# Designs tried in a protein design run: peptides against a protein of PDB entry 5Z08. Part 175

Target 1, 168 residues: chain A of PDB entry 5Z08
Amino acid sequence: RQKDEWAKKTSSLMKQLDWFIGEHLGAMLAAEELGGPVVGELMEIDPDDLSAGFNAHGKLKKATSQPDLDRRQRRIDDIWGPQDEQGQAHKRKRGADEALAASAEMRDLIEQLMNKLVEAGGDNSATYVEIPRESAAARFLVRSKVAMFHPNDARRLRLVDFGRDLDD
Target 2, 222 residues: chain B of PDB entry 5Z08
Amino acid sequence: GLPRLIDAIEEASKIPAKRRQTPIKPTIEKLTTHLYTHGASPDSLLRLADLLTLRNHLDQASLAAITRNLYPSSTVSDEVVLRFIGALGHGQLKPTLALQALFLRWLVMVYHLLENPGVLGQVYGVLFDLLDTAAIRPQLCHLLALVTRRKHVRPFRIQAILTLSRQTGGDPNLTGLLRVFKNYYPEIIVGDATKGRASAFKHPDPQWRQHLDEIQQRRSEA

## One batch from the design tools (peptide; made by RFdiffusion4, then SolubleMPNN)

Design b2_p19_5_s1 (from b2_p19_5, 13 letters changed)
Fold by OpenDDE base, seed 2:
Structure b2_p19_5_s1 (fold): chain B 168 residues (1-168), chain C 222 residues (1-222), chain A 19 residues (1-19)
Amino acid sequence: as target 1 above (168 residues)
Amino acid sequence: as target 2 above (222 residues)
Amino acid sequence: AKKLKELEEIFQRLQYSAR
């Protein structure tokens, strides 16, 4: 019973994370890769978003779905500027494709980082993922204090082990 | 009254200092005098938190003067707390680190007036991740010392403090925070990091505390 | 349990930093 509840909660949270990456974060990362604003540096932290981020039990509240689409489109439009109608359609498509690519990269990177952390069995030296480049996704994970670069090798990234308990 | 003073400052904050028809300094002085004598209601605190945390055309001296006189006449809501927490860290739209240090100092001094102290525990990770910012670290460690509970003491946070302590040459505030962690888990192996000088996290301004108590007493008598 | 805790912290930090 407890294992089944844990599995359901984990699956639900994975779906929420995938949605957040695809519908909100991917466009922002794509904008950074294209020479736009750095994710999180130019954005005001909305107190409502801080409050919405945490329920009364310290759990993340469900991200409200609707505002994220409008923000994505606005950022893409801000980067590419007004061009001719055909140019705008091509830019919108390119922006959407770049957002999908950035979302896929972030999902894959988180998955690799999680898998390496599990496989390492507590050996920190074995938790590093080799990254082909310092992507917007990799930089954002480090800025967010989710991941860390190896001190001597910027091509090696590891997840912070948040799941370790002192009672374990 | 206080709402009218806030209205005037809000309107002035939208305009660059060189384009203002009237000097704002006299209105700021009236506001700070009013806050010193009567304190701020919950509604006024929220409006003032917006003026302090949102990017506007107010000068740093005025913002600092308001923050130094930000006496609550009642309780401090979660919304007010979250405005100040949202203003922390690096970013072009965020207040200066000097002003952020004053906000953290204020949160320490009004901690006992929070409607829900648990709100700071919910954003504990956000606060903790800012410890690498040297300019706000002293006040941040003091606030974390008040907020820390057993659930927040995790291996990755212990390691983060130990690493940062080594990098900073043993900052007394980090040593103080690590001692707070050790109070919850005495078995934590901290090595030489706890043998150094630690901050005692004393009240940052006893005179400010006394004046706050006088303002709060007037509310209880009304 | 460990994986769930890890995902919760990741998601929280990403949401905060992307705001």
Scores: peptide ipSAE 0.512, ipTM 0.740, DockQ to the pose 0.674
Fold by OpenDDE base, seed 3:
Parts: C-alpha cells; sequence; structure tokens
Structure b2_p19_5_s1 (fold): chain B 168 residues (1-168), chain C 222 residues (1-222), chain A 19 residues (1-19)
C-alpha cells in the first residue's frame, strides 16, 4: 500500500513537472536563450549580462569578453523588429521550436542529474553531469538553487541532494 | 471606513506621484490611523498585501508605514502569507530588500494568527534559499526558527548553513538557526560555527505585540 | 521516498523561481 501510494504520488508529480516544463517554463527558457528576460528575474538584464552566465553560486559573471554585439542585436531585432506576416509566422514557428527544444533540454538535464545522483550512492564527486554548454536550462537550475556548478569547472553540474535524510 | 481608504489608495497607486491631483499622504495617514485603531479584516489584509507587494507608484515611506501598522483584527489567510512570500528575493518587480525585511518581521509578529502555519512549512525551501541575502537574513532566520520542523532539517541544509556561516564570519542569526536544527538532531556536528554568539530570536517589537493583543481582544468580545 | 522528496523540492523551487 505505501509503495503504491508513493509510486502514484511520484507519477503524478512527474506529470505535473513535465506539464510545467512544457507549457510554462520552456517558452521562458527559450526567450532567455534568444536574449529575452531572465526566467524569474524580470530584471532588465543587459543582454551582455545574460551572456556572462552564472558562477558556481548562481551569481552573474562579469562579462569578460565583449559578446559579439552584432549577434545579440540581430536576435533582438529578429524578435522585436517590424515583421511582415510571413516573418511573424516564421518567428512564431521558430519560437515554438525553441520552446520545445528548451523544454526537451530541461527534461533531459533534470533526468541526467537525477540519475547521476542515484548512481553516485552518496559520493558527491560522482554526481556531476557534464553539460555541453551553459544553457538557459542549466542557469535556471542554478538560480533556482536546484543544481550547482563544480567550483572549478563550469561544464560540470550536480543536483542538490534534497532526498538525503539524517536517518540514512 | 477602511475599504474606502483602500479604494482611494489603490487608485492613487496607479498614478505617478507627479501626476496625482491630490497628495496621497493624508489618505495614508488616515489609513494607518484606522489600522492602528481597528486593525485589518482578512479581506482588507489581502488588498493591502497586494498594494505592498505588487509594483505600483506608492512611495517607500508610505509602504513602510502601512506595513508597520498592519495589525490583523482576525486571522491571516494562506493567500496573504503567500503574497508576502512571493514578494521576497531579487528582481526589478520585487519590493525593496528593506520592505522585504519588514514583511518578514510582520510574519514573525503575526505567526500565531496564521490560519494555517503549515503554509510556511510548505515554502520552507524558498525561504531557506534566501539566507544568502544579507539584508533580510536576520528576520528570515527568525521566521525559519519558528517554522522549522524535524522534516526540514536535512543534510544539505545543515551544510548550507555551515558554509554560509563560515562565509559571513559567524552571523549570530545563522548560529541561532543552527541551534534550532540541533534541537531536532542533537548529533549534528556544528563545529566552531555554534561556538559564537547566537540570536535568541526575541519578539522584535513588544509594544506592537501588546497593541495587537488589544485589537485581538476586541474581536473576541464582539 | 528519496526520489519523491527530491522531485517535490525540485518542483517547488522551479515554480517559485519562474513566477
Amino acid sequence: as target 1 above (168 residues)
Amino acid sequence: as target 2 above (222 residues)
Amino acid sequence: AKKLKELEEIFQRLQYSAR
């Protein structure tokens, strides 16, 4: 009985999480990737600040390299510029595709992080997932205090072990 | 009455101070006087929570004055609590950290009037993750000291407090919170982090408490 | 139990941060 209730609750929560990622969070993450507002921080963060990423503590890094101003400005212009109806349809489609991609990336990243945490058996050194890039998804997990970067390697991300008990 | 005063302030809050036909300060003073004398009903509390937490054109002094006089005449609903919790943290749409500290102080002072104290336990993680924000940490630690139960005392949170305590040079509020954790798990190795001065988490305003009790007593007699 | 607790905390944090 208790195992069945646990399984039902877990399944229900996973469905809710999947819905939340797909229907709400994915679009916001896609907007962040495209140089829009940072998820949860309606900070007019300068697009340059968005490119700087977050340190191991989830704080904005100082932009060391001048991001190619041209690439971001093009994306902003591509998002907010006057668009013909065909251009708006293409942008809406691109936005939808980016939202789907961001949702998939977030789901996959959470799954990998969860799997590594379980596999590590309490060894923190084994809990790190290698990320190919510092995505909006990865940054959001760090800002949300769900995950943390390796102190010396921004390519390594680990889940915070919320499930560990003192009685374990 | 109080609803009409709130109506006037809500309308004024939509307009920049420079474009208001009438100064809002006299209306704020009437509101705060009314709140001090009679307290706020649950419905009025919700409306005032929205005024305090949502971005509007009210000045910080007015918002602070309302918060300092926010005596509930009855209970505090989960919805009101969640408005204040949702206003915490960083962001352009969030209230100032000074105002957030006043909200946390208010939650501490009205904790015994919450319809469901468990609501704060449900958002415990959100509150805990704000401990790195120095400006709100004293009031946040006090609130967490009230809210903490055995289920919240987890290894990752213990480690987080220990790390933050080292980084802050042993903030007495963190030491106080760690002692609360140790009350649930005496075996917690706190090391040198607990050897320092700890906050006792005393009531932040005894006069405010006394006045609240007087307002609450009038409700029980009615 | 561990997985459920982990998911609960993840979901709560994500929902709060995305508000």
Scores: peptide ipSAE 0.529, ipTM 0.740, DockQ to the pose 0.752
Fold by OpenDDE base, seed 4:
Structure b2_p19_5_s1 (fold): chain B 168 residues (1-168), chain C 222 residues (1-222), chain A 19 residues (1-19)
Amino acid sequence: as target 1 above (168 residues)
Amino acid sequence: as target 2 above (222 residues)
Amino acid sequence: AKKLKELEEIFQRLQYSAR
């Protein structure tokens, strides 16, 4: 029973993370890759996102993402919006393709980082993933304090081990 | 009254200083005098938190003066706390690091008046990840020393403090925070990082505390 | 349990930084 509840919670959280990457983060990462604003530096922290509170597990309660999505989508559209209808359709398609690519890169990178952390069995030297380039996704994970570069090799990235307990 | 003073400052904050018809300084002085004498209600605190944390055309001296006189007459809501926490860190739209240090100092000084002290424990990770910002580190360590519970003391955070302590040459505030961690887990090997001078996290301003107590007492008698 | 805790922290940090 408890294992099943943990599995369900993990699955639910994975779906939420996947949605967040695809529907929210991917477009911002794509904007950064295309020479737009750095994710998180120019964005106003909506106090409402903080005020949505944290659940008993320290998670941000799902603020109903809809109103903030519309404002952020407008800002991305304002940064990218060409004036002409045909140019708008091509740029929208290109922007959508870049957002999908950035989302896929972020998902893959998180998965690789998680897998290496599990496989390493507590050996920090074995937790590094080799990255082909310093992508917006990789930089964002480091800025977010989710991952860190190897001190001597910027092509090697590892996940911070948040799951380790002192009682373990 | 206080609401009318806030209204006038809110309207002035929308306009660049060079385009204002009247100087704002006299209104700021009236506001700070009122705050010093009577304190701010929960509703007034929220409005003032917005003026302090959102980008507007108010000058840094005025924002600092308001923050230094931000005496709560009652409790401090979670919403007010979260406005100040949201204003922390690096970014062009965020307040200056000097003003952020004043906000953290304020949170330390009013910690006992929070409606829900647990709200700071929920955002513990956000606060902790800002420890590399030297300009706010002293006040941030003091706030974390108040907020830290056993559940927050994790191996990755211990390692992060130890690494940052080495990089900073043993910042006394980090040493102080590490001692707080050691109170929950005495077995933590802190090495030479705890042998140095540690901050005692004393109250930042005893005169401010005394004046706050006087304001709080007057409300309990009314 | 460890995997869930890891995912929780990742998700929280990404949401905070993407504000």
Scores: peptide ipSAE 0.508, ipTM 0.734, DockQ to the pose 0.689
Fold by OpenDDE base, seed 5:
Structure b2_p19_5_s1 (fold): chain B 168 residues (1-168), chain C 222 residues (1-222), chain A 19 residues (1-19)
Amino acid sequence: as target 1 above (168 residues)
Amino acid sequence: as target 2 above (222 residues)
Amino acid sequence: AKKLKELEEIFQRLQYSAR
């Protein structure tokens, strides 16, 4: 019973994370990758999001709100500027393709980081993923304090082990 | 009264200084004088928190003056706290780091007046992740020292402080925070990072405390 | 349990940083 509930919660959270990456984060990462604003620098933290977002245990409530697709599209449009209707369509398509690519990169990177953390069995030296480039996704994970670079090698990234307890 | 002064400042904050018909400075001075004399009610405090934390056309000196005189006449709501927490970090829409340091200092000084002190524990991760920002680190460590509970002391946070302590050459504020962590888990091997000078996290402004106490006493007698 | 805790923290941090 408890294992099944855990599995269900994990699966649900994975789906929510996947949705968040695809529907919200991917476009912002693509914007950063294309020389637009850095993810999080232009974002206001809505106090209501902070209040609504934190449960009694200090955890962000799972965002049930669908990301405002219109805000995402606006940011892409702002990067590409006003062009003729045909130019706008090409820019929108390119922006969508870049958002998909950024989403895929972020998903893959998180998966690799998670897998390495599990495989390492507590050995921090074995938790590093080699990244081909310093992508917007990699930089964002570091800025968000989800991951950290190896101190001597910026091509090696590891997940912060949040699951470790002092009582373990 | 205070609400009318806030109304005038809110309207002025929407307009660039060069386009204002009247200088706002005299109104700010009236506001700060009123705040110093009477403090701010919960409702006024929320409105002032919005003025301080949201991007507007108020100058930094005015914002700092309001923050330095932001005496609560009663309690501080969760909503007010969250406004100030939401204003922290490196975003372009966020207040300057100097103003953020004043907000953190304010939160330290009014911590005992929070309606729910647990609200800061809920946003502990947000606060902790800002420790690499040197400009706010002293006040941030002081606030974290007040807020930290056993549940917040995790291996990854210990390691993060240790790493940052090495990178900063042993910042006394980080050493102080590590000592707070060690109080909850005495068995934590914090190594040489705790052997250095630690901040004692003394009250940042004793005169401000005394004046706050006077304002709070007047309300209890009324 | 460890994986779930990890995912929760990742998700929270990403949401906070992207808002």
Scores: peptide ipSAE 0.510, ipTM 0.738, DockQ to the pose 0.658

Design b2_p19_5_s2 (from b2_p19_5, 14 letters changed)
Fold by OpenDDE base, seed 4:
Structure b2_p19_5_s2 (fold): chain B 168 residues (1-168), chain C 222 residues (1-222), chain A 19 residues (1-19)
Amino acid sequence: as target 1 above (168 residues)
Amino acid sequence: as target 2 above (222 residues)
Amino acid sequence: AEKLKTLEEIFLRLQHSLR
């Protein structure tokens, strides 16, 4: 009975986490990946606004027609095409795809971090996940104090031991 | 009648208090007495909304007294609602935050009398963006709790309220609003910071409600 | 139980960091 309740609670929490990542965090992560604001700085990023790109200060660039759109803004513009109905649909779809990709990356990274912690059996050296890149997801986990980079290798990420931090 | 009282107050509102030939207080008292006894018609409500929301020379006590007695005798039009919504926020031309809180409280208390409750849903973003304004937050959360529909519960707003809840040390009104959001999306995790006491958004003034009901009943009998 | 606590803590910290 207690195991079943625990399993149900765990499942429920996982669903909530998946929802949070997919429906809430994913768009912000995608925004950061696209050169938008750092996750948490701009809380109201309409996925549709992701299409307009962000200035160097992480603020939504108003679609100023000026030709010196940096390569990233050009890429955003290239990604987002002309503002016709089809272009807007493609923009929305692409924004959704980026949000989905970011959500999947975040979810996978959390899962890997948790799995490595379990597998390590107390060996801190074995708790590190190798990350292919410093993603918005990885950075966010570190900023959130959920994960830590290896002191000597920024490609290695581990879950913070919450048990120790609660006692300190 | 009420229109003549409003006329007198409108004219007085154009003139600084020090330059008025007659004290406005007796006219305000007559107005508030009339409003308390009979309520305000839709036309009178619009005129009073302008007096309350537009920059004029009326004192804050008079404006507050009018607002506290602003009983609709009938319905509340979209135009009246939009006047009050337009008066919200920071700005030199806007009413004081204290008066804005009274307007929001009024909107809560007359919500059931709106000709089109959907009008508040259309300006949901405007209302939501004002949640950082502490002085109006309690009434704003209450109004949003009434107005919120599934279409308004968006991820960015969920996050915004969570963020603001932390920044405010778990304002019970924000927690209450988040509970409303959770009704539409049960998967919303109300973090430990929101485990605090949520506002139940009870009617702000039961006596005012009762008196409003009496005024409204007279209309139904006429 | 440990997994649940870990998940809870992850989730709380993620939510907190967005604040």
Scores: peptide ipSAE 0.459, ipTM 0.470, DockQ to the pose 0.283; fails the geometry check
Fold by OpenDDE base, seed 1:
Structure b2_p19_5_s2 (fold): chain B 168 residues (1-168), chain C 222 residues (1-222), chain A 19 residues (1-19)
Amino acid sequence: as target 1 above (168 residues)
Amino acid sequence: as target 2 above (222 residues)
Amino acid sequence: AEKLKTLEEIFLRLQHSLR
């Protein structure tokens, strides 16, 4: 009975996490990957200002002349807006694809981090996942204090051991 | 009749109070009495919406009195709705925030009489962007609770409400709106901020509702 | 039980960081 309840709770929580990643976090991660605001920093970005693109610091560039880079920095609103007119549909599809990719990356990264923690059997050196790149997903996990980079290797990420922090 | 009263008020609204030959207050009282007894036709509603939303020389007390007695005798057109929506927000030409709150309350109370309820869904973004305005937030959240459909529940809006909820210390109206969103997406974790009492968005004025129903019933019998 | 707790904590921290 308790095992079944635990399994049900775990499944329910996984579904909630998958929804959170896919329906809420994925778009923000995609926006960050595209040079948009950092996940969780809702800058009061006027939708009209989003068209101007983001500088390397995630701040709105003043409308400088490079129109082609501005096309990739599609408004979060364009990614998630309703499918009304045909021209917005293609922009939305591309934005949706980027959000889906970001969601999948985040989900996979969390799964790898959890699996490595279980497999390590208490060996901290074995808990690191190798990441191919510093993604918005990886950065967000670190900022959220869910994961930590290896002190000497930014390509290695591990899950924070919450068990130790709760018992201390 | 009602058209003649509106004519008189429209003419008076063009003139500053100090330059009027006759006090407007008696005419406003006649208008509000007529509205209370008979309601306003669609044509009269449009004219009254213009008087309420456009900058003129009518005093705030008169505008509030008209709004409180703005019983539709029939349906409410999209044009009337859009006049009130267009009057929302900040600006020198906009009505006072107190009057805007009355307009939003009115829209809530007459929502079931809209010719096209979908018109509010079309301006959902305009309404949503005003949630930061504390003076109108209670009525705005109530209206949004009625208008919200699955298509409006987007990640950016979820996050915007969550952010605003934190900034406001967990406004019960925002929590209430988040609960409406959660009906469409049960997975929305309304964090510890929802430990607060959410607004149930009850009808703002049961007496006004009852009187509206009486006015509407008279039309069905005629 | 440990997996559930870990997932709960992950989820809480992710949500908190968006706050």
Scores: peptide ipSAE 0.458, ipTM 0.444, DockQ to the pose 0.262
Fold by OpenDDE base, seed 2:
Structure b2_p19_5_s2 (fold): chain B 168 residues (1-168), chain C 222 residues (1-222), chain A 19 residues (1-19)
Amino acid sequence: as target 1 above (168 residues)
Amino acid sequence: as target 2 above (222 residues)
Amino acid sequence: AEKLKTLEEIFLRLQHSLR
């Protein structure tokens, strides 16, 4: 009975996490990957402001009359821009694809981090996941204090030991 | 009749109070009495909306009194709604935030009489962007709770309201609005802020509702 | 039980960082 309740709660929480990543976080991660704002820095992205794109510092450009032809800016505008213009269907699809890719990367990374923690059996050296690149997902996990980089190797990421931090 | 009273008030509104030959208060009292007894027709509502929302020389007490007695005898047009929405926010030409709160309260109370409730959905962004304005937030959240549809519940708005909820220490009205969002996306985890009290968005004035119903019933019998 | 607690903490921290 308790195992079944635990399984149900775990399943429910996983569904909530999957939704959070897919429907909320994925687009923001994709925006960061495309040179947009860092996840969590721009909380209020006005769709109209998004159409103006991001400057080199990841700040929203004010809608200048000249469509900044920067490909990265177009991608961000495609992800976050107003949905209603006809020519945006291809751009919307690309933005959706980038958000899906970012969501999948985040989900996979969390799963790997959790699996390595279980497999390590208490050996901290065995808890590291090798990441192919420093992604927006990886950076966000570190900023969120969910994960930590290896002190000598930024390609190695581990889950933070939550058990120690709660007792300190 | 009501049109003549509105004419007199419109003319008086063009003149500073100190330069008026006759006090306007008796005319305002006649207007509010008429509105209380008979309500306002769609045409009268539009004219009154202009008086309430456009910068003029009417005093705040008179504007508030008109707003408190603004009973529609029929439906509320999109044009009337848009006048009130256009009057929201910060600016030198905007009505006071206190008056804006009364307008939002009015929109909540007459929501069921809108000719096209969808008009509020079209200006959803304008309404949502004003949530940081504390003075109007309670009524604004209530209105948004009525207006919100699935198409409005976007990731950036979910995040914005979560952020604002934290910044405000868990405003019950924001928590109430988040519950409305959660009806469309059950997976929205409203953090510790949701353990707080949420507004139920009850009707703001039951007596006003009852009196409105009496005015509306007279229309159906005529 | 450990997996659930870990997931809860991950989720809370992710949400908090967006706050």
Scores: peptide ipSAE 0.460, ipTM 0.451, DockQ to the pose 0.275; fails the geometry check
Fold by OpenDDE base, seed 5:
Structure b2_p19_5_s2 (fold): chain B 168 residues (1-168), chain C 222 residues (1-222), chain A 19 residues (1-19)
Amino acid sequence: as target 1 above (168 residues)
Amino acid sequence: as target 2 above (222 residues)
Amino acid sequence: AEKLKTLEEIFLRLQHSLR
């Protein structure tokens, strides 16, 4: 009986978390990945402009030469720029796809973090998940104090031990 | 005029709100309207900087309103800059972190009007040591991005940003600042921890900039 | 019980960070 109640509560909470990630957080994560504001912080960020650096007068240099930055800026402009009705539909679809991808990444990362914590059986060294990249999802988990990076390896992420934080 | 409004606010700032004979809000509104229309002279800026940075009995909303309308009609002196820098950090006598963020934003927006931009470079260490304060970090990184020169890019500061970036989960503002550092030292290995998004440090308020330009143009025509 | 508590804490911290 207690096990069944626990399972039901866990399932219910997981559904709520999935909804929160998919319907609320995913779009914000996608916006951060695409060069929009940081999740939880309204930051006017044009990453492409920063990569160009500042001139001797403190003015932003126009990034002329990095093709990868131009592609990202086009993606940002495609998602957030004023475009005609057809452009808006493509932007909406692309934005939705990016939000879905970000939601899936966040969900998967949380699941991996939790699974590693259970598998480690109290060994902190075994609790780390290898992440392929520093994503908006990973950064948000760290900022939220849900996860922490390995001190020497930013590709390794672990769940924060909430039991210790409550007793301290 | 503006000096009389400042006089009235200075006197009111010495008295707790409950003990004031007259509400200060109408005077603050007159001040902010005047500032919006005409800007502040260098002398008025100094007086307003003292009101904003020194502990007094003015409410946070009033202080924020003054800061949001703090348009220089001319240049910004080193003394004014140093008042705002001296108000940064933790302490009971310091302004709130929210107000400090507004000060840093203001310094970013008026950077081109500084009489001596080098003054910020002289206090670079003070600014840099505040990067761990999350509430002011976005504006602080933006200001540092403007101020940073080759002489400021030291190994210990590079390491400090890298460490703090890891601790914050790759704060885009820190990554942005590190990119500025890399402009001076291309060999800086922006490790995997900094592969994240970087802030572009765009102008915080284009409307404020436009209005500032209008105020500055009126001065050149007189 | 431990998994549930962990999930609760994750969810709370994620929500708090958006405020």
Scores: peptide ipSAE 0.462, ipTM 0.428, DockQ to the pose 0.275

